# Ledger of designs, part 12: peptides against a protein of PDB entry 2MBZ

Target 1, 143 residues: chain A of PDB entry 2MBZ
Amino acid sequence: GINLTPEEKFEVFGDFDPDQYEEEVRERWGNTDAYRQSKEKTASYTKEDWQRIQDEADELTRRFVALMDAGEPADSEGAMDAAEDHRQGIARNHYDCGYEMHTCLGEMYVSDERFTRNIDAAKPGLAAYMRDAILANAVRHTP

## One batch from the design tools (peptide; made by RFdiffusion4, then SolubleMPNN)

Design b1_p9_7_s3 (from b1_p9_7, 5 letters changed)
Fold by OpenDDE base, seed 5:
Structure b1_p9_7_s3 (fold): chain B 143 residues (1-143), chain A 9 residues (1-9)
Amino acid sequence: as target 1 above (143 residues)
Amino acid sequence: MLGMLSYFV
């Protein structure tokens, strides 16, 4: 699990408890390379590492919200670039994330109500917008 | 919010 004290976890994640989903993640992903890579990488992460990851996620959220507020389509260059940064962030911090994997994650954001509610807390429809941007980004990088 | 949970299906 995340090697942080309860206080550190609260400082970084607030009311969100990543450990709440550990069993489900293990059940769904436990036999995958992604799970292995994530466990291996995150085992050495400090509070500062987790804070950086959270800050990156928050910045990306604000970026998507700003795009939506500006009326930019999910298949705009700005939205696709944000999706690409999201993909690269996952690859850098957790596990190899190709475009197919990324599209699977995007679909989960709209098909699993827990993810939808969590994401849309920033702005209604954000999960769908992100999914569409992820798909568009994958398409533009596929021959 | 795009928390770390979003990295798992």
Scores: peptide ipSAE 0.222, ipTM 0.828, DockQ to the pose 0.444
Fold by OpenDDE base, seed 1:
Formats: C-alpha cells, structure tokens, sequence
Structure b1_p9_7_s3 (fold): chain B 143 residues (1-143), chain A 9 residues (1-9)
C-alpha cells in the first residue's frame, strides 16, 4: 500500500482514498508483472513523490480539458501527445505501460462508472475524450 | 485524478 499517514494521504489525494481499491486491484491483476513493478517502485515513495505524481496528473487533466475547450478532436496531434505523456507517466511512476495496456486503461475509464465519474468531475465527457485520444495514440504508434 | 487512475486496470 501507500506508505503515508492518513493526514499525508489527505493532503495529497483529498477525498479520494486509494486504499479502498487495494483488494480489487490485487484480485484483478495481482499476479501480473505490472502489479509487481508497481509495488516495488511505490514502496519507496515519499509524500513528495506522491505529490509529484498527483501534480503531473492534474497538469495532464488540465491539458485535456483545454484541448476539449478548444474543440480539438481526440485524434488531433495535441490530444494524442497528451495521451502519450500519460502513458509515459505510468511507465515512469508505476509499471511498464505498452500501448495495449494503455488502451485497456482507456476502455476502463468509460466502462467502469466509478472511473467515469471521477474523471468527468473535471469536465463532462473527459473520460471518453481520453479513451479516444489513448486509442488514437496507440494506433499511430502501432500501425 | 489520473495519477491513481493509472494504478490499476
């Protein structure tokens, strides 16, 4: 799990409690390399590390919202570049994330209503926009 | 919150 005090977790994640998903995550893919890599990497993370990860996520969210507000298609270069940065962020911070894995995440964003609700809190339709951008980015890198 | 959303599939 995340090695932070309850206060530190609140400071970084606010009302979102990542610990509530620990068992479900383990049940779904606890025997995968991705899960192992994530556990190994994050075991040493400090509050500052988690804060950086959250800041990166917030910046990416703002970037996608700005693209939507500008009317840029999800398969635009700007949207696909944002999706690529998301994939690379996962790879850097959590586990090796290929394009297939990334598209699976994108599909989860629209198929699991919990994720849809959490993402769309920033802007309605953001989850679908991200899924489409992730898919487009995967296609351009794996023709 | 994409940071923790990237935590599992």
Amino acid sequence: as target 1 above (143 residues)
Amino acid sequence: MLGMLSYFV
Scores: peptide ipSAE 0.208, ipTM 0.830, DockQ to the pose 0.521
Fold by OpenDDE base, seed 2:
Structure b1_p9_7_s3 (fold): chain B 143 residues (1-143), chain A 9 residues (1-9)
Amino acid sequence: as target 1 above (143 residues)
Amino acid sequence: MLGMLSYFV
């Protein structure tokens, strides 16, 4: 799991407890390369690393919300760029994330209510918007 | 919250 004290975890993640999902994640994905990479990378993460990751995620969330508020379609250049940054962030912090993997993530955001609820907490429809942006970004990068 | 969601795939 995440090597932080309960206090540090609260400081970084607030009321969200990633450890609540550890067993499920291991059971579902424990044999995947993505899981292996994530565990290997995060094993060395400090509190500052986790905080950085959270800050990046928050910034990206605000960026998507701003795009939605501006009426930019999910297949706009701005939305696709945000999706690309999300993909690259996953690759940097967790596991290799190609466009196919990214589209699978996007679909999960709208098909798994737990993800949908957590994402849409920022703005209703954000999960669907992200999914569409992720797909559009993948398409434009496919030769 | 987008943050840790990507970690769980």
Scores: peptide ipSAE 0.227, ipTM 0.838, DockQ to the pose 0.608
Fold by OpenDDE base, seed 3:
Structure b1_p9_7_s3 (fold): chain B 143 residues (1-143), chain A 9 residues (1-9)
Amino acid sequence: as target 1 above (143 residues)
Amino acid sequence: MLGMLSYFV
């Protein structure tokens, strides 16, 4: 798990409480390679590591919002590149993330209202835009 | 914002 104090967790994650979902995540993913890899990688993470991960996610959010505001389609080179960076970030920080897995995550962002609400807090429709960009990026790499 | 658990359901 995340070995931070309650205060440190608040500083890094703010209003998001990862402890609320720990049991559900374990029940749903506990027997997968992705879960195992994530636990192995994150076991040594410090507060600074978690903060870096959050900063990367914030930057990615800003990129997608900027693309949407500019009217760039989700299958543009810019949007697909942002999706690719997202995939690579998952692979670096958590678990091996192929294009099929990435597409599944994109679908989760629009099918689970908890994720949709959390993502769309930055901009309405962001979750759908990300899903579409993720799908487009997967398609261009698997012709 | 996409937290760490956003990569799991």
Scores: peptide ipSAE 0.215, ipTM 0.824, DockQ to the pose 0.451

Design b1_p9_7_s4 (from b1_p9_7, 6 letters changed)
Fold by OpenDDE base, seed 5:
Structure b1_p9_7_s4 (fold): chain B 143 residues (1-143), chain A 9 residues (1-9)
Amino acid sequence: as target 1 above (143 residues)
Amino acid sequence: MLGLLAAFV
């Protein structure tokens, strides 16, 4: 798991407890390269690393919300660029995230109600908007 | 949260 004290975990993640999902993640993904890479990469992460990852995620959330509020379509350059930054953030922090993998993640955001609820806490429909932006970004980068 | 959500599927 994440090698932080309970207090540090609360400071970084608040009410979100990543440890609650560890068993399910291992059951679903434990045999994948993505899981292995993530475990290897994150094993050395400090509280500051996890905080940075949260800050990046929060910034991205604000960016998507701002795009939605502006009425920008999910296939706009702005939305697709935000999706690209999301993909690159996953690749930098967790595991190699190609466009296909990113698309799969986007679909999960709308198909798993837990993800949908957590994402849409920032703005209703955000998960769907992100999924659509992820798809559009994948399409523009597919030959 | 989004980055962690992506890692914790």
Scores: peptide ipSAE 0.081, ipTM 0.792, DockQ to the pose 0.477
Fold by OpenDDE base, seed 2:
Structure b1_p9_7_s4 (fold): chain B 143 residues (1-143), chain A 9 residues (1-9)
Amino acid sequence: as target 1 above (143 residues)
Amino acid sequence: MLGLLAAFV
């Protein structure tokens, strides 16, 4: 799990408790390289590290929302660049995230209602917009 | 919460 006190977890994640998903994540992904890499990287993370990751995620969310509000299509350069930054953020903080993996994550955002609900809390349709931007970004980077 | 969701696939 995340090596933070309950108070620190609340300060960083608010009402979201990532440890509630630990067992399911292990059952689904425990045999993958992504899971191993994430556990290895995050084992040393401080409260400040988790706060930075949360801040980066919040910034990216605001960026996608702003693109949607501006009427930019999900295959615009702005939306694809935001998707690329998302992919790179995953790669830095958790596990190697290639374009194929990233598209799989994007599809999960719209196929798993828990993800959809959590993402769309910022703006209805955000999960679908992100999925489409992720796919477009992958296409432009795949020969 | 986007970043945490990516970690908890």
Scores: peptide ipSAE 0.082, ipTM 0.791, DockQ to the pose 0.488
Fold by OpenDDE base, seed 1:
Structure b1_p9_7_s4 (fold): chain B 143 residues (1-143), chain A 9 residues (1-9)
Amino acid sequence: as target 1 above (143 residues)
Amino acid sequence: MLGLLAAFV
């Protein structure tokens, strides 16, 4: 779990409690390198680290929403750059995230209704837009 | 939120 007090967790994550998913995440991913890396990295994270991660995620969400509102296609340079920043953010904060892993995450965002609902809370269709941008970004970086 | 979603997939 996240090494924060209940109050600190509320301050950083609000009504979202990531620890509610800990068992399912362990069941699905507990034997993967991604899970191990995430557990190792996050074990030392402070409240300030988690807040920074949330701020980065919120900024990225705002960028994608702004691109959608502007009518930019998901394969635009702006959308693909936002997808690249998302991939790099995962790699920096959690686990090594190659383009294949990133595309798998993008597909999960549209195939798991829980992810779709959480993402689309910012804007309807955001999960699908992100998936498409993630895929386009992976394609442009695959020789 | 997106960062946490990426961590808890």
Scores: peptide ipSAE 0.082, ipTM 0.791, DockQ to the pose 0.490
Fold by OpenDDE base, seed 4:
Structure b1_p9_7_s4 (fold): chain B 143 residues (1-143), chain A 9 residues (1-9)
Amino acid sequence: as target 1 above (143 residues)
Amino acid sequence: MLGLLAAFV
């Protein structure tokens, strides 16, 4: 799991407990390269690394919310660029994330109600907006 | 939040 003390986990993640998903993630993904890569990369992560990852995720959330509030379409350059930054963030921090993988993640955000609720806590409809932006970004990079 | 969601798919 995440190599942080309970106190450090609370400081970084607050009310979100990543450990509650560990068993399900292992059952669903434990035999994949993505799971292996993520476990290998994150094994060396410090509190500062996890805080940086959380800060990047929060910034990206704010960026998507701002795009929605501005009425920018999910297939706008701004929304697609935010989706690309999301993809690249996954690739840097966790596992190789191609456009196909990224679209699968986007579909999960709207098909798994747990993800939908967690994402839409920032803004109703954010999960659907992200899915659409992820798809549009994948399409423009896969001619 | 988004980065953690990506790690726990």
Scores: peptide ipSAE 0.081, ipTM 0.792, DockQ to the pose 0.497

Design b1_p9_8_s1 (from b1_p9_8, 8 letters changed)
Fold by OpenDDE base, seed 5:
Structure b1_p9_8_s1 (fold): chain B 143 residues (1-143), chain A 9 residues (1-9)
Amino acid sequence: as target 1 above (143 residues)
Amino acid sequence: MILGLAALL
């Protein structure tokens, strides 16, 4: 869980409140290894750790937006590399994230309107672009 | 944008 003060949470996440999703996450995923790993890792995170995670997410968002603005397809090397960095970021910060898991997350970004809305706040269609890049990245790493 | 917390939803 996020053990920051309300002030620290606002400093890192702004108007986004991650705690609003905690109950639903527990209900949907509470019996999974991913949930357990994430709870164990994040229990020790400082404000600085959460800020780094937020900075990484913001950088990735900027990269995907720049690729879209350049007209690069989601299966371009640049888009797939951004998807790979996303997967690795999840693995470092939250839980073991293989390509299958990453693909499931990508599908969730377009199937859950809350994710779609939050992602597309940066650019309309970003969630779909990320999903497609995630799929392409998974394919290129499948033997 | 917290892409990582999105990973748990």
Scores: peptide ipSAE 0.079, ipTM 0.788, DockQ to the pose 0.484
Fold by OpenDDE base, seed 3:
Structure b1_p9_8_s1 (fold): chain B 143 residues (1-143), chain A 9 residues (1-9)
Amino acid sequence: as target 1 above (143 residues)
Amino acid sequence: MILGLAALL
């Protein structure tokens, strides 16, 4: 689990309780390298580390929303660069995230209604836009 | 949006 006090968890995550998903994550992914890497990396994370990760995610969300509001297609350089930054953020903070893995995550964002609802809270259709940008970014890096 | 824990969900 996240090594924060209940107060610190509330300060960083607000009404989102990551502990609600810990058992499901373990059941689905507990035998994967991604899960192992994530547990190893996050074991040392402080409140400040979690806050940074949240701030990075919020900034990326704002960037995607701004691209959508500007009418930029998901295969624009701006959208693909935002998808690349997302991929690299996962790689730094959690686990090795190649383009194939990233594409699988993008598909999960639109196939799992819980993800879709959480992402689309920022803007309706954001999950689909992110998935499409992730796919486009993977394609441009797969010659 | 917690993209990181979400990346493992």
Scores: peptide ipSAE 0.073, ipTM 0.781, DockQ to the pose 0.451
Fold by OpenDDE base, seed 1:
Parts: structure tokens; sequence; C-alpha cells
Structure b1_p9_8_s1 (fold): chain B 143 residues (1-143), chain A 9 residues (1-9)
């Protein structure tokens, strides 16, 4: 789990509690390298580290919303660059995230209604837009 | 939130 007090967790994540999903995550992914890497990296994270990760995620969310509001297609350079920053953020903070892994995550965002609801809280259709941008970004980086 | 959701993996 996240090594924060309940108060610190609330300060960083608000009403979202990542620990509610710990058992399901372990059951689904516990035998993967991604899970191992994530557990190893996050074991040393401070409140400041988690706050930075949330700030990065919020900035990225605002960026995608702004692109959608501007009517930029999900395969625009701006949307694909935002998808690339998302991929790199995962790789930096959690686990190695190649383009194939990233596309799988994008599909999960639209296939798991819990992800869809949480993402679309910022803007309806954001999960689908992100999935499409993730896919486009993967395509442009495929030789 | 987006990177936080990805961290659940």
Amino acid sequence: as target 1 above (143 residues)
Amino acid sequence: MILGLAALL
C-alpha cells in the first residue's frame, strides 16, 4: 500500500482511496513485472512524491481537457504529445511502460467502467479521447 | 488522477 497516514492520503488524493483496490490489483497483476516494479518504486515514496505525481496527473488532465475543448483530434500532435507524457509519467513513477502496455492501459480506461467514471469526472468522453490519443501516439512511434 | 489510476497497476 501507500505509506501515508490517513490524513496525508486525504490531503494528496482527497476522496479517492487507492488502497481500496489493493487486493484486486494484487489478484489481477500480482504476478507481473509491472506490479513488482510499482511496489518497489512506491515503497520509498514520501507525501511529497505522491503530491508531485498527483500534480503531474492533474496537469495532464487539464491539458487533455483543453485539447478536447479546442476541438483538437485525438491524433493531433498536441494530443499524441500529451499521451507520450502520460506514458513517460507511468514509466518514471511506476513501471516500465512501452507503447504496447500503454495501449492496453488505454483500452482498460474505456472497458472498465470504474476507470471511465473516474477519468470522465474531469470531462465526459475524456477516457475515450485519451485511449485514442494513446493509440495514435503508439502508431507514430512504431517503425 | 490519471497517473494515480495507472498506479493501481
Scores: peptide ipSAE 0.075, ipTM 0.777, DockQ to the pose 0.659
Fold by OpenDDE base, seed 4:
Structure b1_p9_8_s1 (fold): chain B 143 residues (1-143), chain A 9 residues (1-9)
Amino acid sequence: as target 1 above (143 residues)
Amino acid sequence: MILGLAALL
């Protein structure tokens, strides 16, 4: 798991408890390269590392919300660039994230009600908007 | 928000 104290976890993640999902994640993904890579990378992460990752995620969320509020389509250059930054953030922090993997994650955001609810807490329809932007970004980068 | 953590789930 995340090697932070309960207090540090609360400081970084607030009311979100990542530990509640650890068993399910292991059951679903424990035999994948992505899971292995993530466990290897995150094993050395400090509170400061997790805070940086959270700050990046919050900034990206604000960026997507701003695009939606501006009425930018999910297949706009701005939305696709935000999706690309999301993909690259996953690749830096967790595991190799190609466009196919990223598209699978986008589909999970709308098919798993827990993800949908958590994402849409920032803005209703954000999960669907992100999924569509992720898909559009994947399409523009795949021949 | 959990976007970075969403990559783990």
Scores: peptide ipSAE 0.075, ipTM 0.777, DockQ to the pose 0.511

Design b1_p9_8_s2 (from b1_p9_8, 8 letters changed)
Fold by OpenDDE base, seed 1:
Structure b1_p9_8_s2 (fold): chain B 143 residues (1-143), chain A 9 residues (1-9)
Amino acid sequence: as target 1 above (143 residues)
Amino acid sequence: MLLGLAALL
């Protein structure tokens, strides 16, 4: 789990408790390199590290929402750049995230209703927009 | 928004 006190977890994540999903994550992904890498990296994370990760995620969310509000298509340079920053953020903070992995994550955002609801809390349709931007970004980086 | 944590679920 996340090595924070209950108070620190609340300060960083609010009402979201990532530890509620620990067993499901282990059951689904426990035999993957991504899971191993994530466990190894996050084992040393401080409150400040988790806060930084949340701040980065919030900034990215604001960027995607702003792009949607501007009517920018999900295959625009702005949307694809936001998707690339998302991919790189995953790679930096959690596990190696290639374009194929990233597209799989994008599909999960629209196929698992829990992800869809959580993402779309910022703006209806955001999960689908992110998935489409992730796919477009993967396509532009495929030789 | 927990985009980084969403990558772990």
Scores: peptide ipSAE 0.073, ipTM 0.776, DockQ to the pose 0.491
Fold by OpenDDE base, seed 2:
Structure b1_p9_8_s2 (fold): chain B 143 residues (1-143), chain A 9 residues (1-9)
Amino acid sequence: as target 1 above (143 residues)
Amino acid sequence: MLLGLAALL
């Protein structure tokens, strides 16, 4: 789990409790390299590290919302660059995230209603927009 | 928004 007190978790994540998903994550992904890498990296994370990760996620969310509000298509350079920054953020903070893995995550955002609801809380249709931007970014980087 | 934690689920 995340090595924070309940108070620190609330300060960083608000009403969201990541520990509620620990068992499901382990059951689904516990045998993957991504899970191992994530557990190894996050084991040393401080409250400041988790806060930085949340701040990065919030900034990225604002960026995608701004692109949508501007009417930029999900395959625009701006949207694909935001998707690339998302991929790189996952790679830095959690596990090696190639374009194929990133595309799989994008599909999860629209196929798992829990992700869709959480993402679309910022703006309706954001999960689909992110998925499409992630896919477009993967395509442009495929040799 | 928990995009970072979304990467873990």
Scores: peptide ipSAE 0.076, ipTM 0.782, DockQ to the pose 0.505
Fold by OpenDDE base, seed 4:
Structure b1_p9_8_s2 (fold): chain B 143 residues (1-143), chain A 9 residues (1-9)
Amino acid sequence: as target 1 above (143 residues)
Amino acid sequence: MLLGLAALL
């Protein structure tokens, strides 16, 4: 798991408890390279590392919300660039994230109601917008 | 929003 104290976890993640999902994540993904890579990388992460990851995630959320509020299509250059930054953030922080993997994650955001609810807390329809931007970004980068 | 953690689930 995340090697932070309960207090540090609360400071970084607030009311979101990542530990509640650890067993399910292991059951679903424990035999994948992505899971292995993530466990290897995150084993050394400090509170400051996790805070940086959260700050990056919050910034990206604000960026997607701003695009939606501006009426930018999910297949706009701005939305696709935000999706690309999301993909690259996953690759830096967790595991190798190709365009196919990223598209699978986007589909999970709309197919798993827990993800949808958590994402749409920032703005209704954000999960679907992100999924569509992720897909569009994948399409423009795959021959 | 925990987009980074969404990559782990």
Scores: peptide ipSAE 0.074, ipTM 0.777, DockQ to the pose 0.505
Fold by OpenDDE base, seed 3:
Structure b1_p9_8_s2 (fold): chain B 143 residues (1-143), chain A 9 residues (1-9)
Amino acid sequence: as target 1 above (143 residues)
Amino acid sequence: MLLGLAALL
């Protein structure tokens, strides 16, 4: 689990309780390298580390929303660069995230209604836009 | 948006 006090968890995550998903994550992914790497990395994370990760995620969300509001297609350089930054953020903070893995995550964002609802809370259709940008970014890096 | 924890779900 996340090594924060209940107060610190509330300060960082608000009404979102990550502990509610710990068992499901373990059941789905507990035997994967990604899960192992994430557990190893996050074991040392402080409140400030978790806050930074949230701030990075919020900034990326704002960037994607701004691209959508500007009418930029998901295969624009701006959208693909935002998808690349997302991929690299996962790689830094959690586990090795190649383009194939990233594409699988993008598909999960639109196929699991819980992810879709959480992402689309910022803007309707954001999960689909992110998936499409992730796919486009993977394609441009797969000659 | 909890993209980091979402990456683990």
Scores: peptide ipSAE 0.071, ipTM 0.779, DockQ to the pose 0.488

Design b1_p9_8_s3 (from b1_p9_8, 8 letters changed)
Fold by OpenDDE base, seed 1:
Formats: C-alpha cells, structure tokens, sequence
Structure b1_p9_8_s3 (fold): chain B 143 residues (1-143), chain A 9 residues (1-9)
C-alpha cells in the first residue's frame, strides 16, 4: 500500500483513503500490467511524491471545472488538452496509459458510482465531461 | 483527486 503514516495520509488525501480499496483493486486488476507497474512505481513514493500527485490532480480538476463553467464543449481543444494531460499524468505516475486504456478509465468514471460521486464532488457532471473529453482526445490522436 | 482515483484502476 501507500507507505505513509496515518497522519501523513490524512495530510495528503484528506478523507479519501486509497488503501480502503486495496483488496478490491487486487481482486479486479491484480493480474494486469497496470497493477504491477503501479505497485512498482509507487513503492518508492515519498509523502512529497504523493503530495505532488494530488496537487497535479487538483490542478487538473480546477482546469476541467473552469472549462465547464465557461461552457466549453468536451471536444474543445481545451478540454481535449486537459484530457491528454490527465492521460500523461497517469502514465508518469502510475502505469502505461494508452488511449484505449484512457477511454476505458473514462467509462469507469461514469459507470462506477463511487468514481462518479468522488469526481462530481468538485462539480456535478464532471465525470461525464471528463469521459467525453477523454474520448474526444483519443479520437483526435488515433485518426 | 483525479490522478489518485486513476491509480485505483
């Protein structure tokens, strides 16, 4: 799991504890390359690494919310660029994330109500907007 | 939070 003290985990993740899902994640994805890569990468992460990851995620969330508030469609260049940065962030921090994988993640964001609730905490409909932007970004990069 | 959620696959 995440090699942080309970206090450090709270400082970084707040009320969200990724380790609460460790068993389910292992059951669903334990035999995948993505799971292996993520476990290998994150095994050496410090509190500062996790904080950086959270900061990047928060910035991306704010960016998507701003796009939605501005009325930009999910297939706008701005939304697709945000989706691309999301994909690259996953690839950098966790596991190789191609466009097909990314679209699958986007679908999970709207099909698993737990993801939907967590994402939409920032803004109602954000998960669906992200899914649509992810799909549009994948399409433009795989003509 | 988004990248953190993505880590959960």
Amino acid sequence: as target 1 above (143 residues)
Amino acid sequence: ILLGLAALL
Scores: peptide ipSAE 0.095, ipTM 0.800, DockQ to the pose 0.608
Fold by OpenDDE base, seed 4:
Structure b1_p9_8_s3 (fold): chain B 143 residues (1-143), chain A 9 residues (1-9)
Amino acid sequence: as target 1 above (143 residues)
Amino acid sequence: ILLGLAALL
């Protein structure tokens, strides 16, 4: 798991507790390359590494919210670029994330109510907006 | 939120 103290975990993740999902993640994905890569890569992460990852996630969330508030379509260049940055962030920090994998993640954001609720905490409809932007970005990069 | 959630698949 994440090699942080309980205090450090609270400082970095706040109300979101990744540990509560560890068993389910292992049951569902434990035999996948993505799971293996993520475990290998994150095993060496420090508190500062996790904080950086959270800062990146927060910035991207704010960026998507700003796009929605501005009325930018999910298939706009701005929204697709944000989706691309999301994909690249996953690739840098966790596991190889191609466009197909990314679209699968986007679908999960709207099909798993837990993901939907967590994402939409920032803004109602954000999960659906992200899914659509992810799909549009994938399409433009895989013609 | 986004990257953290993505890490959990």
Scores: peptide ipSAE 0.092, ipTM 0.795, DockQ to the pose 0.582
Fold by OpenDDE base, seed 2:
Structure b1_p9_8_s3 (fold): chain B 143 residues (1-143), chain A 9 residues (1-9)
Amino acid sequence: as target 1 above (143 residues)
Amino acid sequence: ILLGLAALL
């Protein structure tokens, strides 16, 4: 699990407790390379590391929302670049994330209602917009 | 919040 005190977890994640999902994550992904890589990387993470990850996620969310508000299509260069940054962030912080893996994550954002609700809390339709941007980014990088 | 954590689930 995340090596933080309950107080530190609250400071970083607020009302969201990622440890509530630990068992499900292990059941679903425990036999994957991604899970292994994530556990190995995050085992050494400090509170500062987790805060940085959250800050990056918040910044990306704001960026996607701004694109939507500006009327930029999900397959615009701006939206695809944001999707690429998302992919690279996953790769740096958690596990190797190729374009196919990324598209699978995007599909999960719209197919799992828990993800959809949490993402769309920032803006209705954000999960679908992200999925579409992720797919477009993958397509342009898979010639 | 969940964009980073979404990668873990």
Scores: peptide ipSAE 0.092, ipTM 0.800, DockQ to the pose 0.505
Fold by OpenDDE base, seed 3:
Structure b1_p9_8_s3 (fold): chain B 143 residues (1-143), chain A 9 residues (1-9)
Amino acid sequence: as target 1 above (143 residues)
Amino acid sequence: ILLGLAALL
């Protein structure tokens, strides 16, 4: 699990408790390379590391929301670049994330209601917009 | 949220 005190966890994650999902994640993905890589990388993470990851996620969320508010299509350069940054962020912080993996994650964001609710808390339809941008970014990199 | 959720695969 995340090696933070209860106070630190609250400071970083607020009302979201990642430990609530630990058993389910292990049951679903415990035998995958992605799970192994994530456990290996995050084992050394400090409170500051987790805070950075949250800050990066928040910044990306704001970026996507701004694109939506501007009326930019999900296959715009701006939206695809944001999707690319999302992919790279996953790769740096958690596990190797190729375009196929990223597309699968995008589909999960719209097919798992828990993901959809968490993402759309920032803006209704954000999960679908992200999925579409992720797909477009994958397509442009795999012609 | 987004990258944190990605850690959950």
Scores: peptide ipSAE 0.090, ipTM 0.796, DockQ to the pose 0.615

